# Peptides against a protein of PDB entry 5KEZ, part 11

Target 1, 320 residues: chain A of PDB entry 5KEZ
Amino acid sequence: NVAIYNPFRPWWERYQPVSYKLCTRSGNEDEFRNMVTRCNNVGVRIYVDAVINHMCGNAVSAGTSSTCGSYFNPGSRDFPAVPYSGWDFNDGKCKTGSGDIENYNDATQVRDCRLTGLLDLALEKDYVRSKIAEYMNHLIDIGVAGFRLDASKHMWPGDIKAILDKLHNLNSNWFPAGSKPFIYQEVIDLGGEPIKSSDYFGNGRVTEFKYGAKLGTVIRKWNGEKMSYLKNWGEGWGFVPSDRALVFVDNHDNQRGHGAGGASILTFWDARLYKMAVGFMLAHPYGFTRVMSSYRWPRQFQNGNDVNDWVGPPNNNGVI

## One batch from the design tools (peptide; made by RFdiffusion4, then SolubleMPNN)

Design b1_p8_8_s3 (from b1_p8_8, 4 letters changed)
Fold by OpenDDE base, seed 5:
Structure b1_p8_8_s3 (fold): chain B 320 residues (1-320), chain A 8 residues (1-8)
Amino acid sequence: as target 1 above (320 residues)
Amino acid sequence: PYYAPRRF
């Protein structure tokens, strides 16, 4: 991914890829392979956060300022380490003036335009699908158990399906022969927008962001909500079917007070309420559960927003 | 200015 120095190595640089090399601040490919092996050997499975909707931001300077030193040029859409070129992006499909998503009520913008400037891959192209599948298959062959598909809301479900259809079975050293990767897709559907979680059911599970938002409201006792109302928690609250749901109290985005759920989201900053929410989630049978592992950072609120929400994990001068 | 990949 790109190496960002202003601000200094933010968490979100990880979501700006310039290649599919397994070479980041977390380690190199050999170290990753070693970790996957060690984890699998004790029954801990690895699910990769796969960033396949986009490459890095369009305004990032060209050069070799990346975690593996690979050259890239956002301005010319040149990512030779893949390789991608200008033909592999949706610039011509996006009809907004900025090239970014401007209206989330327009599904075509949401899927064909850039998410906050991130160069949007043309997933309709078999070439692009194949490059992504190659990346994911490499991970499968290493021994990962499945994937979180980042920014799935911004990809056409059929394009995702086309990629998934190219995937290998899981590594038989650790998984039963013929096993398929576990897929869960990040789709923010809180209602009121045209893109629905149900659009993605055919590809695997989806994130149910209503879960954390509503649970936070209940535990905070907002709007007169009571714990007793959780009697029909799950489908009874309008959530996706349990067998399609991946549920969580918070994630790295909404832990920062924005990006689906807003102030209702409970986090470790509200320790007691958070423990109540996580405890309830783990006790209740609805959905496939995900528990957050995070860190504290020096929050600085200005006009109701944390100006330090970019701060990444604890590090030593950029080294994690 | 910098890009923060926020979710909406």
Scores: peptide ipSAE 0.083, ipTM 0.860, DockQ to the pose 0.490
Fold by OpenDDE base, seed 1:
Structure b1_p8_8_s3 (fold): chain B 320 residues (1-320), chain A 8 residues (1-8)
Amino acid sequence: as target 1 above (320 residues)
Amino acid sequence: PYYAPRRF
């Protein structure tokens, strides 16, 4: 991915790829292979957060300032380490003045325009689908068990399906023959927008962002909400079917006030209430559960916003 | 500077 130095190596640089090489601040490919093997040998499975909707931001300077040292040029849409070129992006398809998503009530913009400047890949192209599948298959062959598909809301479900149809079975050294990768898709659907979680059910599970948002209001006792109202928690609250739901109390985005949930989201900063929420989630038989492992950072609020919400996880491997 | 992506 790109190396961002202002601010200094933020968490979100990890979501700005310039290649599909496995060398980042988390480690190199050999270290990753070693981890996957050791984890699989004790029954711990690995699911990769796959960033396949886009490459890096359109305004990032060209050069070799990346975690693997690969050259890239956002201005010319040149990512030779893949390789991608100007033919592999949706620049000509997006019809907004800025080239970015401007109206989330326009499904075509949401899928074909840039998410906050991130160069949008033309997933309709078999070439692009194949390059992504090659990346994911490399991970499958290493021994991962599945994927979180980042920014799935911004990809056409049929394009995702086309990529998934190219995937290998899981590595038979650790998984039964014919096993398929576990897929869950990040789709933010709180209602009121044209793109629905149900559009993606055919590809795998979907993140249910209503879960953390509503649970937060209940445990915080906002709007007169009571825990006794959780009697029909799950489908009874209008959530997606349990067998399609990936549920969580918080994630890296809404932990920082970004995206769905707002101030209702409970985090480790509110330790007592957070433990209650996580405990309830783990005890209640709805959805596939995910527990957040995060870190502290020096929060500084200005005008209601944390100006240090960019701070990345602790890292001691230098400027890689 | 490039702003952090936002999920909405």
Scores: peptide ipSAE 0.070, ipTM 0.851, DockQ to the pose 0.494
Fold by OpenDDE base, seed 4:
Structure b1_p8_8_s3 (fold): chain B 320 residues (1-320), chain A 8 residues (1-8)
Amino acid sequence: as target 1 above (320 residues)
Amino acid sequence: PYYAPRRF
């Protein structure tokens, strides 16, 4: 991914890929292989956050400022380490004036235009699908158990399916023969927009963002909400089917006040309430649970926004 | 940044 130094190595640089090489702030490919092996050997499985909707931001300077030193040029859509070129992006398909998503009530914009300036890959192309599948298959062959598909809302479900259909079975050294990768898709659906979580059920599980939002409201005792109302928690609250749900109290975006859920989202900053919410989530059978492991950072609010929301995890001069 | 006010 891109290496950004202003601000200094923010967490979100990881979501701006320039190659599919396994060189990151967390280590190199050999170190990753070692970690996966050690984890698998004790029954801990690895699920990779796969960033496949896009490459880096369109405004990032060209050069070799990347975690693996690969050259890239956003201006010319040149990512030779893949390789991608101008033909592999949706520049001509997106019809907005800016090239960015401008209206989330327009499903075609959401999927064909750039998410916050991130160069949008043409996932309709078999070439692009195959390059992504090659990346994911490399990880599968190393021994990962599955994937979180980042920004799935911004990809056509059929394009995702086409990629998934190219995937290998899991590594038989650790998984039963014929096992398929565990897939969960980040789809933000709180209602009111045309793209629905149900559009993605055919590909695997989906993130149920209503879970954290509604649980936060209940635990906070907002709007007269009561714990007793949780007796039909899950499908009874209008959530997706349990076998399609990945549930969580918070994630990296909404604990920073961005993304889905708003102020109702509970985070470690509200320790007591957060423990209550996480405890309830783990005790309740609805959905596949995900527990957040985060960190404190020096928050600095200006006009209601934390200007330090970019701060990444504890690191040694950028190395995690 | 990866997110924006309407990244939901």
Scores: peptide ipSAE 0.086, ipTM 0.866, DockQ to the pose 0.315
Fold by OpenDDE base, seed 3:
Structure b1_p8_8_s3 (fold): chain B 320 residues (1-320), chain A 8 residues (1-8)
Amino acid sequence: as target 1 above (320 residues)
Amino acid sequence: PYYAPRRF
């Protein structure tokens, strides 16, 4: 991914790929392979956060400022380490003036235009699908158990399916023969927009962002909410079917007030209430559970916004 | 420049 130095190595640089090389702030491919092997050998499985909707931001400077030193040029859509070129992006398909998503009520913009400037891959192209599948298959062959598909809301479900149909079975050194990768898709659906979580049920599980938002409201006792109202928690609260749900109290985005939750979201900053929420989630049978492991950063609010929401995990001069 | 992706 791109190496950002202003601000200094933010968490979100990891979501701006310039190659599919397994070479990042966390380590190189050999170290990753070693970690996957050691984890699998003791029954701990690895699920990769796969960033396949886009490459890096359109305004990032061209050069070799990346975690593996690969050259890239966002201006010309040149990512030779893949390789991608201008033919592999949706620039000609997106019809907005900026090239970015401007209206989230337009499903075509949401899927064909750039998410906050991130260069949008042309996932309708078999070439692009194959390059992504090769990346994911490399990970499968290393021994990962599945994937979180980042920004799935911004990909056509059929394009995702086409990629998934190219995937290998899991590595038989650790998984039963014929096992398929576990897939869950990040789809933010709190209602009010045309893209629905149900559009993605055919590809795997989806994130249920209503879960953390509503649970936060109840545990905070907002609007007269009571714990007794959780008697029909899950589908009874309008959530997706349990067998399609990936549930969580918070994630890295809404922990920082970035969409999909607002002030209701409980985080480690409210330690007691957070432990109550996580404990309830783990005790309740609804959905597939995910527990957040985060870190404290020096929050600094200006006009209601944390100007340090970019701060990444504890590191040694950028190396985690 | 500062490029923090916002998800919503």
Scores: peptide ipSAE 0.082, ipTM 0.860, DockQ to the pose 0.488

Design b1_p8_8_s4 (from b1_p8_8, 5 letters changed)
Fold by OpenDDE base, seed 1:
Structure b1_p8_8_s4 (fold): chain B 320 residues (1-320), chain A 8 residues (1-8)
Amino acid sequence: as target 1 above (320 residues)
Amino acid sequence: PYFAPRRF
């Protein structure tokens, strides 16, 4: 991915790829292979957060300022380490003045335009689908068990399906023959927008962002909410079917006040209430559960916003 | 300015 220096190496640089090389501040490919093997040997499975909707920001300077030293040029849409070129992006398809998503009530903009300036890949092209599938298949062959598909809301479900149809079976050294990768898709659907979680059910599970948002209001006792109201928690609260739901109390975005949930989201900063929420989630049978493992950072609030919400995870391998 | 990805 790109190396961002202002602010200094933020968490979100990881979501700005310039290649599909397994070479980041988290480690190199050999270290990753070693981890996957050791984990699989004790029954711990690995699911990769796959960033396949886009490459890096359109305004990032060209050069070799990346975690694996690969050259890239956002201005010309040149990513030779893949390789991608100007033919592989949706610049000509997006019809907004800025080239960015401007109206989330327009599904075509949401899928064909840039998410906050991130160069949007033309997933309609078989070439692009194949390059993504090659990346994911490399991970499958290493021994991963599945994927979180980042920014799935911004990809056409049929394009995702076309990529998934190219995937290999899981590695038979650890998984039964014919096993398929476990897929869950990040889709923010709190209602009121045209893109629905149900659009993606055919590809795998979907993140249910209503879960953490509503649970937070209940445990916080906002608006007169009581825990006794959780009697019909799950589908009774308008959530997706249990067998399609990936549920969580918080994630890296809404932990920082970004995206879905707002101030209702419970985090480790509110330790007592957070433990209650996580305990309830783990005890209740609805959905496939995900527990957050995060870190503290030096929060500094100015005008109601944490100016240090960019701070990345602790790192002990230097500036890579 | 820098790009700070947001999910919403």
Scores: peptide ipSAE 0.046, ipTM 0.814, DockQ to the pose 0.504
Fold by OpenDDE base, seed 4:
Structure b1_p8_8_s4 (fold): chain B 320 residues (1-320), chain A 8 residues (1-8)
Amino acid sequence: as target 1 above (320 residues)
Amino acid sequence: PYFAPRRF
C-alpha cells in the first residue's frame, strides 16, 4: 500500500493498495506465512481484510512511496506491480462530474465511481477479476481461512461472485479437503439507500451495522429503549438472517465517528457500557461475532470531529 | 494531502 507521511503513517494508508504484494507495516511475506502457520497449528484461523474495490487515492503522488517499494502512478492509473493500467478502472464508466460518488441514492454511482477519491477498479473485467483472484488464491494457499471483503457495497455483487468462483479450496494441511474460504462482506446498510445487504447474501455473510447501532441505543437507554426489548434480538429487530450476519459492537471506522451508526455506537472510550454490549453480543446466539481490538490515541476534537482520527496503532517509527 | 476515506 501507499506509505503516507503527512499525517505520519495513518491507519487508513493500508486501505490504499498499490500492489498485491505481502509487504506491509506488519511485515513481509515470509513473516506472514510463518504467522499463519503458527496460528493454524494451534487452531487460530486467519481472515484477511481484502481491499479489492480500488487502488490508492487519485491525488497521491506518483513514485515508490509504498510499503513494498513498488512504483505506482495514480494520475496515469499505472500500477505495474499488479499490473493495472488505465483500462482497468471505471473512469469512463462513472458519470459524475468529479469522478467520485456524489449521491449514495444512486446505486450505479456507489459502485462505479470513486469512494472518496480512491481509484475504482473495473471489476466487470475478467482481467481485473483474475488479478484479484490470484492475490486471494495466494493467501488461501498460504493457509488463510477466508476474507473480509472491504467496501463490498461499492462492488457489484455479480462481480464479487465472479471473483469468488475463481478461488481455490482451503489448504488441506489445516482444513478438510474441499473446504471453501469463509467470506464476509462489508456492506453498510442502515436503510434508506438503494443498496441492500440482501444483494450480497449469495456471496457470503454480510456485516450487520444495525446491530451495533441498535445495541448502542439500548445500552445507552436512549429513546426509552429497554433491555427487555432484546428478547427478540436478531431477525426480530429487522436484522439480516443469522446465518448471513457478521455482528460487532464497533469497528475501526465508526469508533472514529465515521461511516455507520452515529453517536449510538459504543466503543472502548465508554468502557463500562462497551463491556456490557460486548458481553451481551458474545452471550447471544445471533450472527457470527467479531470482537474489536483497538487502542487509545490522543483525540483532539475540532467542530465535533477528531483531527487525530488518522492515528494508527502503536508502532515503532511506522513499523507495527 | 489525501484524506482518510469516509464510509457512508
Scores: peptide ipSAE 0.048, ipTM 0.822, DockQ to the pose 0.461; fails the geometry check
Fold by OpenDDE base, seed 3:
Structure b1_p8_8_s4 (fold): chain B 320 residues (1-320), chain A 8 residues (1-8)
Amino acid sequence: as target 1 above (320 residues)
Amino acid sequence: PYFAPRRF
């Protein structure tokens, strides 16, 4: 991914790929392979956060400022380490003046335009699908158990399916023969927009952002909400079917006030309430559970916004 | 100017 130095190595640089090489702030490919092996050998499985909707931001400077030293040029859509070129992006398909998503009520725009400047890959192309599948298959062959598909809301479900159909079975050194990767898709659907979580059920599980948002209001006792109202928690609250849901109290975005959930989201900053929410989630049978492991950063609010919401995990001069 | 993506 791109290496950003202003601000200094933010968490979100990790979501701006310039190659599919497995060398980042966290380590190189050999170290990753070693970690996967050691984890699998004791029954701990690895699921990769796969960033496949886009490459880096359109405004990032060209050069070799990346975690693996690969050259890239966002201006010319040149990513030779893949390789991608201008033919592999949706620049000609997106019809907005900026090239960015401008209206989330336009499903075509949400899928075909850039998410906040991130160069949008042409996932309709078999070439692009194959490059992504090769990346994911490399990880499968290393021994990962599955994937979180980042920004799935911004990909056509059929394009995702086409990629998934190219994937290998899991590595038979650790998984039963014929096992398929576990897939869950990040889709933000709180209602009110045309793209629905149900559009993605055919590809795997989806993130249920209503879960953390609604649980937060109950635990906080907002609007007279009571724990007794959780009697029909899950589908009874309008959530997706349990067998399609991946549930969580918070994620890296909404704990920073980004995306879905707003002020209702409970985080480690509210330690007691957060423990109650996480404890309830783990005790209740609805959905597949995910527990967040985060870190404290020096929050500084200016005009209601944390100017330090970019701060990444504890590191040594950028190395995690 | 830094690029800070947001998800909605």
Scores: peptide ipSAE 0.058, ipTM 0.830, DockQ to the pose 0.488
Fold by OpenDDE base, seed 5:
Structure b1_p8_8_s4 (fold): chain B 320 residues (1-320), chain A 8 residues (1-8)
Amino acid sequence: as target 1 above (320 residues)
Amino acid sequence: PYFAPRRF
């Protein structure tokens, strides 16, 4: 991914890929292989956060300022380490003046335009699908158990399906022969927008962002909500079917006050309420559960916003 | 100014 130095190595640089090399601040490919092997050998499975909707931001300077030193040029859409070129992006498909998503009520903008400047891959192209599948298959062959598909809302479900259809079975050294990768798709559907979680059911599970948002409201006792109302928690609250749901109290985005859920989201900053919410989630049978592991940072609120929401995990002068 | 992606 790109290496950002202003601000100094923010968490979100991780979501700006310039290649599919397994070479980041977390380690190199050999170290990753070692980790996956050690984890699998004790029954701990690895699910990769796969960033396949986009490459880095359009405004990032060209050069070799990346975690593996690979050259890239956002301005010319040149990512030779893949390789991608200008033909592999949706620039000509997006019809907004900025090239970014401007209206989330327009599904074509949401899927064909850039998410906050992130160069949007042309996933309709078999070439692009194949490059992504190659990346994911490399991970599968290493021994990962599945994937979180980042920014799935911004990809056409059929394009995702086409990629998934190219995937290998899981590594038979650790998984039953013929096993398929476990897929869960990040789709933000709180209602009121044209893109629905149900659009993605055919590809695997989806994130149910209503879960954390509604649970936060209940635990905080907002709007007269009561714990007794959780008696029909799950489908009874309009959530996706349990066998399609990946549920969580918070994630790395909304614990920073942005994205789905807003101020209702409970986080470790509100320790008591957070433990109540996580405890409830783990006790209740609805959905496949995900528990957050995060860190504290020096929050500085200005006009209601944390100006330090970019701060990444604890590090030693950029080294994690 | 710096680039910070958001999810909505």
Scores: peptide ipSAE 0.057, ipTM 0.826, DockQ to the pose 0.498

## One batch from the design tools (peptide; made by RFdiffusion4, then SolubleMPNN)

Design b1_p9_1_s1
Fold by OpenDDE base, seed 2:
Structure b1_p9_1_s1 (fold): chain B 320 residues (1-320), chain A 9 residues (1-9)
Amino acid sequence: as target 1 above (320 residues)
Amino acid sequence: SASRYRTPV
């Protein structure tokens, strides 16, 4: 991914890829392979956060300022380490004036335009699908168990399906022969927008963002809500079917006040309430559960916004 | 550089 130095190595640089090489601040491919092997050998499975909707931001300077040293040029859409060129992006497909998503009530913009400047890949192209599949298959062959598909809301479900159909079975050294990768898709659907979580059920599980948002209001006792109302928690509250749901109290985005959930989201900053919410989630039989492991950072609020929301994990001068 | 953004609640 791109190496950003202003601000200094933010967490979000990880979501701006310039290649599919396994070289990041977390380590190189050999170190990753070693980690996957050691984890699998003790029954701990690895699921990769796969960033396949886009490459880096359109405004990032061209050069070799990347975690693996690969050259890239956002201006010319040149990513030779893949390789991608200008024909592999949705620039001509997006019809907005800016090239960015401008209206989330327009499903075509949401999927064909740039997410806040991130260069949008043309996932309709078999070439692009194959390059992504090769990346994911390499990970499968290393021994990962599945994937979180980042920004799935911004990809056409059929394009995702086409990529998934190219995937290998899981590595038989650790998984039964014929095992398929576990897939869960990040889709923000709180209602009121045209893109629905149900559009993605055919590809795998989907993040249920209503879960953390609603649970937060209950635990915080907003609007007179009571814990007893959680008796029919799950489908009874209008959430997706349990077998399609990936549930969580918070994620890295809404922990920083971004994304879905707003102020209702509980985080480790509210330790007591957060423990109550996580405990309830783990005890209640709904969905596939995900527990957040995060870190503290020096929050600095200005006009209601944390100006240090960019701060990444603890590191030694940029090295994790 | 632009930060990552998601749809607000």
Scores: peptide ipSAE 0.080, ipTM 0.830, DockQ to the pose 0.479; fails the geometry check
Fold by OpenDDE base, seed 4:
Structure b1_p9_1_s1 (fold): chain B 320 residues (1-320), chain A 9 residues (1-9)
Amino acid sequence: as target 1 above (320 residues)
Amino acid sequence: SASRYRTPV
């Protein structure tokens, strides 16, 4: 991915890929392979956060400032380490003046335009699908158990399916023969927008962002909410079917106040309430649970926004 | 170098 130095190595640089090389702040491919092996050998499975909707930001300077030193040129849409070129992006397909998503009530914009300037891959193309599948298959062959598909809301479900249909079975050294990768898709659906979580059920599980948002309201005792109302928690609260739900109290985005639940989201900053919410989530059978492991950072609020929301995990001069 | 942004919904 792109190496960002202003601010200094933010967490979100991870979501600006310039190649599919397994060479990042976390280590190289050999180290990753060793980690996957060691984890699998003790029954711990690895699920990769796969960034396949886009490459890096359109405004990032061309060069070799990347975690594996690969050259890239956002201006010309040149990512030779893949390789991608201008033919592999949705620049001509997006109809907005800026090239970015401008209206989230327009499903076509949400899927065909750039997410906050991130160069949008033309996932309708078999070439692009195949390059992504090759990346994911390499990970599967290493021994990962599945994937979180980042920014799935911004990809057409059919394009995702086309990629998933190219995937190998899981590595039989650790998984039963014929096992399929575990797929969960990041789709922010709190209602009120045209793209629905149900659009993606055919591809695997989806993130249920209503879970953390509503649970936060209940635990905070907002709007007269009571714990007793949780007796029909899950589908009874309008959430997706349990077998399609990936549930969580918070994630890295809404932990930083970025949409997807608003102020109701509980985080480790509110330790007591957070423990209550996480405890309830783990005790309740609805959905597949995900527990957040995060870190403290020096928050600095200006006009209600944390100007240090970019701060990444504890590191040694950029190395995690 | 755009950061990640998510809408409320």
Scores: peptide ipSAE 0.079, ipTM 0.822, DockQ to the pose 0.547
Fold by OpenDDE base, seed 3:
Structure b1_p9_1_s1 (fold): chain B 320 residues (1-320), chain A 9 residues (1-9)
Amino acid sequence: as target 1 above (320 residues)
Amino acid sequence: SASRYRTPV
């Protein structure tokens, strides 16, 4: 991914790829392979956060400022380490003046235009699908168990399906023969927009962002909410079917107050209430559960916004 | 720099 130095190595640089090479702030490919092997050998499975909707931001300077040293040029859409060129992006397909998503009520913009300036891959092309599949298959061969598909809301479900159809079975050294990768898709659907979580059920599980948002209001006792109202928690509260749901109290985005949930989201900053929410989630049978492991950073609020919401995990001069 | 942003509720 791109190496950003202003601000200094933010967490979100990880979501701006310039290649599919497995060398980042966390280590190189050999170290990753070693970790996956050691984890698998004791029954701990690895699921990769796969960023396949886009490459890096359109405004990032060209050069070799990346975690693996690969050259890239956002301006000309050149990513030779893949390789991608201008033919592999949706620049000509997006109809907005800026090239960015401008109206989230237009499903075509949401999927064909750039998410906050991130160069949008032409996932309709078999070439692009194959390059992504090769990346994911390399990870499968290493021994990962599955994937979180980042920004799935911004990809056509059929394009995702086409990529998934190219994937190998899991590594038979650790998984039963014929096993398929576990897939869950990040889709923000709180209602009111045209793209629905149900559009993606055919590809695997989806994130249920209503879960953390609603649980937060109940645990906080907002608007007269009571714990007794959780009697029909799950589908009874309008959530997706349990067998399609990936549930969580918070994630890295809404932990910072701006990513689908707002002030209702409980985090480790509210330690007592957070423990109650996580404990309830783990005890209740609805959905596939995910527990967040995060870190403390020096929050500084200006005009209602944390100016340090970019701060990444504890590190040694950028190395984690 | 392009920060990552998600649609608010």
Scores: peptide ipSAE 0.076, ipTM 0.823, DockQ to the pose 0.510
Fold by OpenDDE base, seed 5:
Structure b1_p9_1_s1 (fold): chain B 320 residues (1-320), chain A 9 residues (1-9)
Amino acid sequence: as target 1 above (320 residues)
Amino acid sequence: SASRYRTPV
């Protein structure tokens, strides 16, 4: 991914890829392979956060400022380490003035325009699908158990399906022969927008962001909500079917205060309430649960917004 | 901004 220095190595640089090399601040490919092996050997499975909707931001300077030193040129859409070129992006499809998503009520913008400047891959192209599949298959062959598909809301479900259809079976050294990768898709659907979580059920599980949002409201006792109302928690609250739901109290985006769920989201900053929410989540039989492991950062609120919400994991001058 | 965006609610 790109190496961003202003601000200094923010968490979100991870979501600006310039190649599919397993070479980041977390380690190199050999180290990753070693980790996957060690984890699998003790029954811990690895699910990769796969960033396949886009490459890096359009405004990032060309050069080799990346975690693996790979050259890239956002201006010309040149990512030779893949390789991608200008033919592999949706620039011509997006009809907004900025080239970015401007209206989330326009599904075509959401899918075909850039997510806050992130160069949007042309996932309709078999070439692009194949390059992504190669990346994911490499991970599968290493021994990962599945994937979180980042920014799935911004990809056409059919394009995702086309990629998934290219995937290998899981590594038989650790998984039964013929096993398929576990897929969960990040789709923010709190209602009111045209893109629905149900659009993606055919590809695997989806994130249920209503879960954290509503649970936060209940635990905080907002709007007269009571814990006893959680008796029919899940489908009874209008959430997606349990077998399609990936549920969580918070994630890296919404724990920063302005993501899906807003101020209702409970985080480790409110330890007691957070533990109540996580405990409830783990105890209640709805969805596939995900527990957040995060970190503290020096929050600084200005006009209700944390100006340090970019701060990444603890590090020593950029080294994790 | 170069920061990652998610739909605010």
Scores: peptide ipSAE 0.078, ipTM 0.827, DockQ to the pose 0.477; fails the geometry check

